# Designs tried in a protein design run: peptides against a protein of PDB entry 4A54. Part 70

Target 1, 94 residues: chain A of PDB entry 4A54
Amino acid sequence: MSVADFYGSNVEVLLNNDSKARGVITNFDSSNSILQLRLANDSTKSIVTKDIKDLRILPKNEIMPKNGTKSPSTNSTKLKSAETYSSKNKWSMD

## One batch from the design tools (peptide; made by RFdiffusion4, then SolubleMPNN)

Design b2_p22_6_s2 (from b2_p22_6, 9 letters changed)
Fold by OpenDDE base, seed 5:
Structure b2_p22_6_s2 (fold): chain B 94 residues (1-94), chain A 22 residues (1-22)
Amino acid sequence: as target 1 above (94 residues)
Amino acid sequence: KKKEEEREKKTKELKEAIKKEL
């Protein structure tokens, strides 16, 4: 699998400075190792992969950017939706 | 639980994809 297979997925990125970013993966620049996220305000954030401490794919029903896309419809990248979402980043799943 | 495990698996796959393309 390539990163491109995950374009449109909503992710939470934890940075080395302990800040967090949430957005939809729009691009990955392999040459420069830059992950691009579309944020909730429709701005784009470029993240250098070396600055990423951790990341996770969010459930489909979590808060998405305004112009966010769904996770890829393919079986290889499709995610299950959370039943519940909490402001504490908690969710319930089957 | 099953959905969470699937999400975790996909997260791992994404992380590995990033590493492979570095």
Scores: peptide ipSAE 0.637, ipTM 0.925, DockQ to the pose 0.627
Fold by OpenDDE base, seed 1:
Structure b2_p22_6_s2 (fold): chain B 94 residues (1-94), chain A 22 residues (1-22)
Amino acid sequence: as target 1 above (94 residues)
Amino acid sequence: KKKEEEREKKTKELKEAIKKEL
């Protein structure tokens, strides 16, 4: 099984600095050991695997908050379920 | 419970896949 088999999965990544990242797996660069996540704000976060302390696959229906303590001022962009995103991509391909 | 166990299994598989591709 390859990491590519998990593309589109929602994950929570715990980093060595005890910070957390939540996003959809969009890519894995095996040459550079970089896991790429699409975040709730549609930005991409690149994570070096050596900085990963732990990770877990989230339930499909779990709304992932934006990385960071909810600064009260930032509209908590919530990731829609991977299913919704996949449906939009499918629609865009149709 | 079954869905949680499946997610845990997939999580382990993902971790293993990362390690194998390093």
Scores: peptide ipSAE 0.659, ipTM 0.926, DockQ to the pose 0.756
Fold by OpenDDE base, seed 2:
Structure b2_p22_6_s2 (fold): chain B 94 residues (1-94), chain A 22 residues (1-22)
Amino acid sequence: as target 1 above (94 residues)
Amino acid sequence: KKKEEEREKKTKELKEAIKKEL
């Protein structure tokens, strides 16, 4: 499993300074250890992984950034049992 | 419950993936 498998996932990141960031994973730079998020305002936040205290994947019903990668719930896609956080990966959830 | 468990599993997998690619 690679971080790229989670591109398009909506996450909450808790930083070491106890601040939180919410956004869609858009990139991971392994060379520089940087996780990139697209925020709700369509801006990009780069987070150094050493500054991450904790993170969690958010449920799909939570607010996603406007320009997120194909969220499983584009208005056009009725997904009954399967969800896609990225164009490459399909996840089955009830 | 199953949906929550799967999301928790994916969260763990993401954390492990980050750790492995450091």
Scores: peptide ipSAE 0.644, ipTM 0.926, DockQ to the pose 0.689
Fold by OpenDDE base, seed 3:
Structure b2_p22_6_s2 (fold): chain B 94 residues (1-94), chain A 22 residues (1-22)
Amino acid sequence: as target 1 above (94 residues)
Amino acid sequence: KKKEEEREKKTKELKEAIKKEL
């Protein structure tokens, strides 16, 4: 069994500084002993395994942060180009 | 209870996998 078998698992990592990280396991670098997590904001956090105090796999029902990156539909508000009504001043020379 | 036990088992397996690849 390898760490790669757990890619895609949602985990909580407790660090030695008592901070917590939550994310999906995306990669493990065995050469550098680095666990990579994708966070709720779609950023990647690299954690050195020696800095891990504890870890646990989270239940699937814990709301994966809906990375509902609803791409803000850039409603390209078509700036209706204000048609500059060129008022043709007809100078009638009577 | 069974789902929690399974998660605990997988957690232990992950910890051992990390330890083996260090």
Scores: peptide ipSAE 0.672, ipTM 0.926, DockQ to the pose 0.601

Design b2_p22_6_s3 (from b2_p22_6, 6 letters changed)
Fold by OpenDDE base, seed 2:
Structure b2_p22_6_s3 (fold): chain B 94 residues (1-94), chain A 22 residues (1-22)
Amino acid sequence: as target 1 above (94 residues)
Amino acid sequence: EEEEKKREELTELLKKAIEEEL
């Protein structure tokens, strides 16, 4: 599972300095180990993962920042199970 | 109570996802 699967989730992050940040996950930079949150004031906070003491996903009813960016419908893109089209190669023994 | 349990499960999955991508 990737962090990208959680984009749009509202989270509370507890930092090692005991400060808290609340926001929506907008991006994760794996190369630099940076989690990006959009805060209630529409600013972006970049958090280095090593500075995270704990995190939790918040319930949907907690005040999402009003910016009308449609909650990315977590279209659970049902990964349509790649129907392995069993290409029955009927080897016609002609 | 079921919704809270689901959020806890999702939280653990998110933590694992972060660790796997480090």
Scores: peptide ipSAE 0.632, ipTM 0.916, DockQ to the pose 0.638
Fold by OpenDDE base, seed 1:
Structure b2_p22_6_s3 (fold): chain B 94 residues (1-94), chain A 22 residues (1-22)
Amino acid sequence: as target 1 above (94 residues)
Amino acid sequence: EEEEKKREELTELLKKAIEEEL
């Protein structure tokens, strides 16, 4: 199972400094160990996984970011094929 | 309660997925 299977999930992240972040998982950079969240204000927060103390998936009925893709229906155990948002990170290094 | 349990299970799967991809 990959983190990409959870894209669109609303999560609460507890950081090592006891601060919290809530947002929708939009990306995971495995090379840099960075979890990317879209916050309620539509900004993006990048979190280094080593700074994560704990995390949890939030109920669908909890406050979603306005532009949040519908949290994957917790009801369908069918992990609908995560449409591979192949965000081709075209790192076009010209 | 069942939905909460499923959410907890998914949470653990997410944690595991992060760990496996590190």
Scores: peptide ipSAE 0.615, ipTM 0.916, DockQ to the pose 0.659
Fold by OpenDDE base, seed 3:
Structure b2_p22_6_s3 (fold): chain B 94 residues (1-94), chain A 22 residues (1-22)
Amino acid sequence: as target 1 above (94 residues)
Amino acid sequence: EEEEKKREELTELLKKAIEEEL
């Protein structure tokens, strides 16, 4: 099983300094041992795995960042493709 | 309670996946 199988999961990370981070797993850099989270403010936080004291997957009902994909339940991960709302700027040339 | 147990299982699988890729 790979960390990539958990992309889109909402997690709480407890760091060694007792600070907490909550976000959606967006990437894992195995070469540098970095877990990347998207936070509620749409910023990205990179966490070195050695600085992680504990982590947990959050229940779906906890406030997901707006673009939070459904937590992968074991069965049907319907990867609902992010509907890119292409804003059709209808440039009406008069 | 069953959902919490599943979430705990998934959490342990995630931890294991991190450890395996280090």
Scores: peptide ipSAE 0.630, ipTM 0.915, DockQ to the pose 0.736
Fold by OpenDDE base, seed 5:
Structure b2_p22_6_s3 (fold): chain B 94 residues (1-94), chain A 22 residues (1-22)
Amino acid sequence: as target 1 above (94 residues)
Amino acid sequence: EEEEKKREELTELLKKAIEEEL
C-alpha cells in the first residue's frame, strides 16, 4: 500500500517536539522522506517523517481545510454478503 | 465504535505505507 492511497485524508501529526499539526495529506516525497499537509489556512506544511512521533487519521466530520479534497471515501463496499440463496432445488422425485 | 476501529486500522496502514516508502 502506498501513501498516495491516503491523499485527501485528514490527519493529526504529533511531532517529536510535542507540537501538533493538522491537515490533509497532499503529497509524499519518498526521496526526501517528506509528508506534505494542507493546513486549514490553505498553506502547505512539509514535515520530515523522522520528526513525526505519532500520527492518526481524523474523522471526516472534523473541520477540514476549506479545499478539502474528498477524503478517499472509504467506499465501505458493504460486501453485500451475497446471500447465497441456496435455491433449494426441490428435486421433485416423481 | 466501529468507525473508530476502522480509522485506527487505516492509521496503521498509513504508518506502514510511510515506513515502506522510506
Scores: peptide ipSAE 0.626, ipTM 0.915, DockQ to the pose 0.636

Design b2_p22_6_s4 (from b2_p22_6, 8 letters changed)
Fold by OpenDDE base, seed 1:
Structure b2_p22_6_s4 (fold): chain B 94 residues (1-94), chain A 22 residues (1-22)
Amino acid sequence: as target 1 above (94 residues)
Amino acid sequence: SKEEEERKKLTEELKKAIEKEL
């Protein structure tokens, strides 16, 4: 499988600084090792893969970006705004 | 749940895809 197979998936990314970003995968730049997310406010976040500590595809019961597409085997619950979470946010799957 | 396990599997495939394309 390629990363392109997951375009449109909603993901949560845990960064090395323990912050979290949530968004839809829109692109992967293999030349620069950058994962691009569309956030709930329709802004774009570029994440260098070396800064990723962990990631997960979001479950259907979690808050999703409002203009995001469905993750594989999941549906979307739209966010009010773009959110970045701290390490204090519970990392859980339903 | 079954759904959770499927999503975990897909997550691992995504991680693997990233690693392969680096």
Scores: peptide ipSAE 0.642, ipTM 0.924, DockQ to the pose 0.671
Fold by OpenDDE base, seed 2:
Structure b2_p22_6_s4 (fold): chain B 94 residues (1-94), chain A 22 residues (1-22)
Amino acid sequence: as target 1 above (94 residues)
Amino acid sequence: SKEEEERKKLTEELKKAIEKEL
């Protein structure tokens, strides 16, 4: 499977600083190692994967983002909006 | 539950996918 197969999934991310973020996966930039989430307030959060301590897919009944979609299951998941934000200029590759 | 186990499985697959694409 690819990360793209999980676009639209609602996830909780635990960061190395013990803070948490919840949102819908909107994009993954493999070149810069950035996971992008849409948050409940419809803002975006870009997370560098090295800062991720743990993550989990949330159940379908746990919807936080306003324009979020259901987590993947054995059945098809519908995406309400396909928003892809460019992360290339936000994080410089070493 | 079966649903919880499937969610755990999907979570692990997501983690693997991230790691693979880095």
Scores: peptide ipSAE 0.634, ipTM 0.924, DockQ to the pose 0.625
Fold by OpenDDE base, seed 4:
Structure b2_p22_6_s4 (fold): chain B 94 residues (1-94), chain A 22 residues (1-22)
Amino acid sequence: as target 1 above (94 residues)
Amino acid sequence: SKEEEERKKLTEELKKAIEKEL
């Protein structure tokens, strides 16, 4: 599969600095290694893939936070994250 | 749930797709 097959998917991205972003995948620039997300307020966030620690596809019914939120709400979803982060992290949902 | 497992599978495929296109 290609990244383009996932355009329109709602994702949560965990960055190396432990900040989070939630948005819809709108573009992937392979030449510059940039993943672009559309946020809840219709603004865009460009993420360099090397800064991504982990990511997950969200349920369709999950509400995205507004721009500026580094810690997205998990009120509707119980999440278990790994205590230690490596190049191949996996998130679990309860 | 079945839906949760499918999202996990799709997540792994997305990660692989990113890695492949870098």
Scores: peptide ipSAE 0.655, ipTM 0.925, DockQ to the pose 0.546
Fold by OpenDDE base, seed 5:
Structure b2_p22_6_s4 (fold): chain B 94 residues (1-94), chain A 22 residues (1-22)
Amino acid sequence: as target 1 above (94 residues)
Amino acid sequence: SKEEEERKKLTEELKKAIEKEL
């Protein structure tokens, strides 16, 4: 598979500085090793892959985790947009 | 869950894809 096969997927990226970015994969620049995420404000964040500590694909129904708690999800709630937040929130799959 | 396991699998495939294209 190629990264392009995952365009449109919602992902959470944990960076080496322990910050997190959540967004939709819009592009991958293989020449510069840059992963691009569309954020909640419709801006694009470019992430150099060397700065990625970890990443995960999010379920469509996952919501933003609360501080110190696991991210809740419900059938009626879908993740529509990307957000950035600190590593204070629990890193786990919902 | 089965769905969670599949998302983990897809996540690993994405990671591999990134690594291959570096």
Scores: peptide ipSAE 0.653, ipTM 0.924, DockQ to the pose 0.650

Design b2_p22_7_s1 (from b2_p22_7, 11 letters changed)
Fold by OpenDDE base, seed 4:
Structure b2_p22_7_s1 (fold): chain B 94 residues (1-94), chain A 22 residues (1-22)
Amino acid sequence: as target 1 above (94 residues)
Amino acid sequence: MKEHIEKLEKKLNESLEKLKKE
């Protein structure tokens, strides 16, 4: 399997200097061992393969963390238990 | 899906390691 088999894959690259790059693999220069990534801003980043510490493939369905829609806190309206005031109508039969 | 991605990551990393040794 060659690096070319991964063209179009979205990846996160961890470099030896602990920096990270995320992008789509667009090209690989075999003569110079340079991996090219297209970044989110449509720029291209060239990474020397020897500088790569680790690489992971990002799933296509990376739900971009939508800004956490605050689950509407359903204010539990405390249903006031209707205390059945049994008003004993004392019918005083005088 | 996760297992498939992990397998691909392994293959890609193996390919990169081979290139580092050449």
Scores: peptide ipSAE 0.324, ipTM 0.811, DockQ to the pose 0.098
Fold by OpenDDE base, seed 2:
Structure b2_p22_7_s1 (fold): chain B 94 residues (1-94), chain A 22 residues (1-22)
Amino acid sequence: as target 1 above (94 residues)
Amino acid sequence: MKEHIEKLEKKLNESLEKLKKE
């Protein structure tokens, strides 16, 4: 299972210094081993993975920081199915 | 580097499994 599978999850992170951070996982930088959390105040906190003592995923019913993630309005660009108007060429048999 | 990813994934998985049991 990839870390990316947890994007959008609300988590509580316990750090090695016994401090806690709560937020939504927005990104993970594998090159630098940095977990990014969006906090309740819409700020982003970067946490080095080595500094994480424990991580708990919070249930959806707990006050998720308002992900002002504009759900990308999947503007379902209704791909207007080009209704190929089959112009029934009514061949008028004259 | 790989070790840190695996550690995080393990923790995430463990947390997820706990939620599934509740």
Scores: peptide ipSAE 0.276, ipTM 0.783, DockQ to the pose 0.674
Fold by OpenDDE base, seed 5:
Structure b2_p22_7_s1 (fold): chain B 94 residues (1-94), chain A 22 residues (1-22)
Amino acid sequence: as target 1 above (94 residues)
Amino acid sequence: MKEHIEKLEKKLNESLEKLKKE
């Protein structure tokens, strides 16, 4: 499982200095070991992973202030199974 | 570098497993 699997997750990060940050994981820079969080004010905070004491994923139901980014309602557009009406070509053999 | 990634993934995984058990 990769860090990318957690993109879009709400997290609480406890830093080594006992400060806390809350935000949505937007990116992870593997080269520099930097976690990027989008904060409630739409700013981005970069956190070096070595400075992370603890990280908790928050339940989706915790009302983070909805900045109105509509969770893409995956409108499960029911792909109407195109009933391939196999038009039986009635080959009239005369 | 790999160690920090592994640490983060472990923490994320542990957090996810906790959420699944709640």
Scores: peptide ipSAE 0.278, ipTM 0.785, DockQ to the pose 0.707
Fold by OpenDDE base, seed 3:
Structure b2_p22_7_s1 (fold): chain B 94 residues (1-94), chain A 22 residues (1-22)
Amino acid sequence: as target 1 above (94 residues)
Amino acid sequence: MKEHIEKLEKKLNESLEKLKKE
């Protein structure tokens, strides 16, 4: 099993300095042993694997950083109900 | 579900520890 098998997982990383980082695993640089996380603000954080004290996988139901899945702005095309006010032209032929 | 996540965490941590020793 490789680190790549966990791409897309939301994780919390506890660092050796007791700081925490939360994000989605986007990449792993095997040459430099660097784990890349996409954070909630869409920035990328690179973490040296040697600095990781512990790592946990967050359940999917915890507020994923809103990947700005652009909720398809359903352009509610306001169907302007063209109320065709049929103006009754009362042609009074006198 | 919780047990499955714990198993995955263990596997991930084991993978990371292997990489630290390389």
Scores: peptide ipSAE 0.322, ipTM 0.810, DockQ to the pose 0.090

Design b2_p22_7_s2 (from b2_p22_7, 7 letters changed)
Fold by OpenDDE base, seed 2:
Structure b2_p22_7_s2 (fold): chain B 94 residues (1-94), chain A 22 residues (1-22)
Amino acid sequence: as target 1 above (94 residues)
Amino acid sequence: MKELIEELEKKLNESLEELEKE
């Protein structure tokens, strides 16, 4: 699975300095290799991937801060395929 | 950079596997 498949998962991250962070994975910046966690106080913590020693996904039964993460409604941006109605102007040459 | 992403994905997938065994 890709990192994006774990968005919304509650995780415990162990850093190389032996500090721990707990939060919900909200984003991953692939360009900078930065994992973003939303913490229990609704703050965002950015963690550089190189500083991650270990990671554990927490079961849902552990007190997720119930701030209703509205499941990001994947606004299926229905790209309405603009059916280019090629109006074939059939010029009837009578 | 690609290596760091692969390492993170590995850790996430391993942790998921552990959670499913419990």
Scores: peptide ipSAE 0.598, ipTM 0.900, DockQ to the pose 0.650
Fold by OpenDDE base, seed 3:
Structure b2_p22_7_s2 (fold): chain B 94 residues (1-94), chain A 22 residues (1-22)
Amino acid sequence: as target 1 above (94 residues)
Amino acid sequence: MKELIEELEKKLNESLEELEKE
């Protein structure tokens, strides 16, 4: 497969300096041989391919730490269904 | 340059193969 087939994959990259980077592959610059990763902090890191010692694709089940965007607790506004009790006007016939 | 791309593709494909074996 081509590098582009791996876009959106979570990867751990081991660099030649023994540092590690984890992120989602967002782009690859073939002209400059630069791999772009989106990191957990939403920043982008550019890695020169020659500096990559090793690479591992992470399984999808490894929960990227979702930056806890606090899903706004939808305060369940109890819509009090105003049951409009239709008071049947008992029309008293005379 | 082409060689570096091929090396990256190799690493990605090898890593995928390893992931599929687990």
Scores: peptide ipSAE 0.609, ipTM 0.900, DockQ to the pose 0.664
Fold by OpenDDE base, seed 1:
Structure b2_p22_7_s2 (fold): chain B 94 residues (1-94), chain A 22 residues (1-22)
Amino acid sequence: as target 1 above (94 residues)
Amino acid sequence: MKELIEELEKKLNESLEELEKE
């Protein structure tokens, strides 16, 4: 499956610096290889894929701290094509 | 870049497979 198939999954990410992040996969920037997680405090954390040592999908029953947002019922709401934010981040790869 | 995406996809798919085995 593609990374996009895992949107809405709750994951634990182990970083190369041995720090951990837990959150829901909300987006993936394929151009910059950046994974976006929504954290328990409703903040968004951007993680560069190169900094990921390991990743684990958490079972749905693992109590994420209930921010009371109901598990999105698998209503197939057509994720409207989020407009390609063509942010021309000219990442000058030197 | 493509390699990093493929590695991430691999990690996600492996983790899903592990979750399905429990």
Scores: peptide ipSAE 0.596, ipTM 0.900, DockQ to the pose 0.642
Fold by OpenDDE base, seed 5:
Structure b2_p22_7_s2 (fold): chain B 94 residues (1-94), chain A 22 residues (1-22)
Amino acid sequence: as target 1 above (94 residues)
Amino acid sequence: MKELIEELEKKLNESLEELEKE
């Protein structure tokens, strides 16, 4: 499956610095290899893929962030149009 | 870049497979 197939999944991400982030996958920037998570406080966290040590998909029964879209259960629940959170995080890696 | 995407996809697919085995 592609990364896009996991949009709406609730995940726990372990970073290389041993910090953890939990959130729903909302977007993936393939050009910059940045995974975007919506956190429990409805904020968005951008994670550089190279900083990901490990990742776990959380079951639907685990406490989802408020806007928890259903984990990719095989059921084709209509992807409501992801409102393009066009947060232009221009991460200019200079 | 492609390698990082493939690594992320691998981690996601492996995690899905683990979840389906429970």
Scores: peptide ipSAE 0.584, ipTM 0.901, DockQ to the pose 0.677

Design b2_p22_7_s4 (from b2_p22_7, 11 letters changed)
Fold by OpenDDE base, seed 2:
Structure b2_p22_7_s4 (fold): chain B 94 residues (1-94), chain A 22 residues (1-22)
Amino acid sequence: as target 1 above (94 residues)
Amino acid sequence: MKEHIEKLEKKLNESLEELKKK
């Protein structure tokens, strides 16, 4: 299971120094092992994964930072199924 | 619902621990 599966989750992160951070998981930098949280004040906090002691997922009813992650409107680009209009060539039998 | 969250937390923490080992 990837960290990306938890994007948009509201979490509480307990750090090795016993400090806590709360926010929504917005990104994970796999190259640097950095977890990015959007905080309640709309700022972004970068946390090195090695500094994380524990992580808790908060229920949706807890104050999510208001910046509505625009759910990427998966604009379901309705791939307009090209209805191949089968132009029924009505062969007029003349 | 609670059990599902706990399972997700476990998986997330496991994923983080795997990342710490790299």
Scores: peptide ipSAE 0.328, ipTM 0.809, DockQ to the pose 0.104
Fold by OpenDDE base, seed 1:
Structure b2_p22_7_s4 (fold): chain B 94 residues (1-94), chain A 22 residues (1-22)
Amino acid sequence: as target 1 above (94 residues)
Amino acid sequence: MKEHIEKLEKKLNESLEELKKK
C-alpha cells in the first residue's frame, strides 16, 4: 500500500518533538521521504517522515475549519409558490 | 466506520515505518 492511497485524507501528525500538525495529505516525495500537508490556513507544510512519531486519520465529519469559502448563500429564494390563481373562466355556455 | 479508520491508520503507519527503514 502506498502513501498515495491516502491523498485527500485529513490527518493529525505527532512529531518526535511532541508537536502536532493537522492537515490534508496532498503529496509525498518518495526521494526525500517528505509528507506534504495542506493546513487549515491553506499553507503547505512539509514533514520528514523520520520526524513522525505517530499519525492518525481524522474522521471526515470533523469539519476542519474550511477557510470560509463562502458557501454560496443559496439564497433560498422562497419560491413563492405562484398561487396559480385559477381564474375560473366561467365558460358561460350560452 | 471506526474500525475502518483504525485499519487505515495501521496501514499508513506501517507504510511510514517501511519508509523510515530505507
Scores: peptide ipSAE 0.330, ipTM 0.811, DockQ to the pose 0.095
Fold by OpenDDE base, seed 3:
Structure b2_p22_7_s4 (fold): chain B 94 residues (1-94), chain A 22 residues (1-22)
Amino acid sequence: as target 1 above (94 residues)
Amino acid sequence: MKEHIEKLEKKLNESLEELKKK
């Protein structure tokens, strides 16, 4: 099983310095042994694998960093109900 | 579900440890 099999997984990484990083696995550089995480602010953090003390996979129900899935702005096209006020032209033919 | 995640975590950590030995 390769690290690539976990691309797109939301993870918490505990580093050797007891700091934590949370993000989605986006890439792994095998040449340099660097794990890349996309953070909640859409920035990318590179972590050297040797600095990882522990890694856990976060359940999908935990607030994924809002991947700005642009909620399709349903352009609520305000259907302007053209209330065609039919102005009754009362042509009084006197 | 929890057991499946733990299994995946174990596999990921094992894969990372193998990479540290290279």
Scores: peptide ipSAE 0.331, ipTM 0.811, DockQ to the pose 0.090
Fold by OpenDDE base, seed 4:
Structure b2_p22_7_s4 (fold): chain B 94 residues (1-94), chain A 22 residues (1-22)
Amino acid sequence: as target 1 above (94 residues)
Amino acid sequence: MKEHIEKLEKKLNESLEELKKK
């Protein structure tokens, strides 16, 4: 597998000096062993492969559309307990 | 998904290590 197989991947690169770079792999210069990253500001950073300590592939943040799962507002319909007022009409037949 | 990414990271790091040896 070549570095070219990872073109377009978003990566975090940890350098030997403990600095980090994040960007999309856009190119690799095999003659000079230089990895090119496009950064968030659209600038390009060139990294010498020998200076890379570790590389991680960042998941495509699926911009999960905030499908605002409208939590169904459970309108707690306050079931008015029909208090059966048994109005005992005491019809006093006097 | 996580396992797939880890596998790709491993392959990429292996490829980089091979380049460092040349």
Scores: peptide ipSAE 0.331, ipTM 0.812, DockQ to the pose 0.095

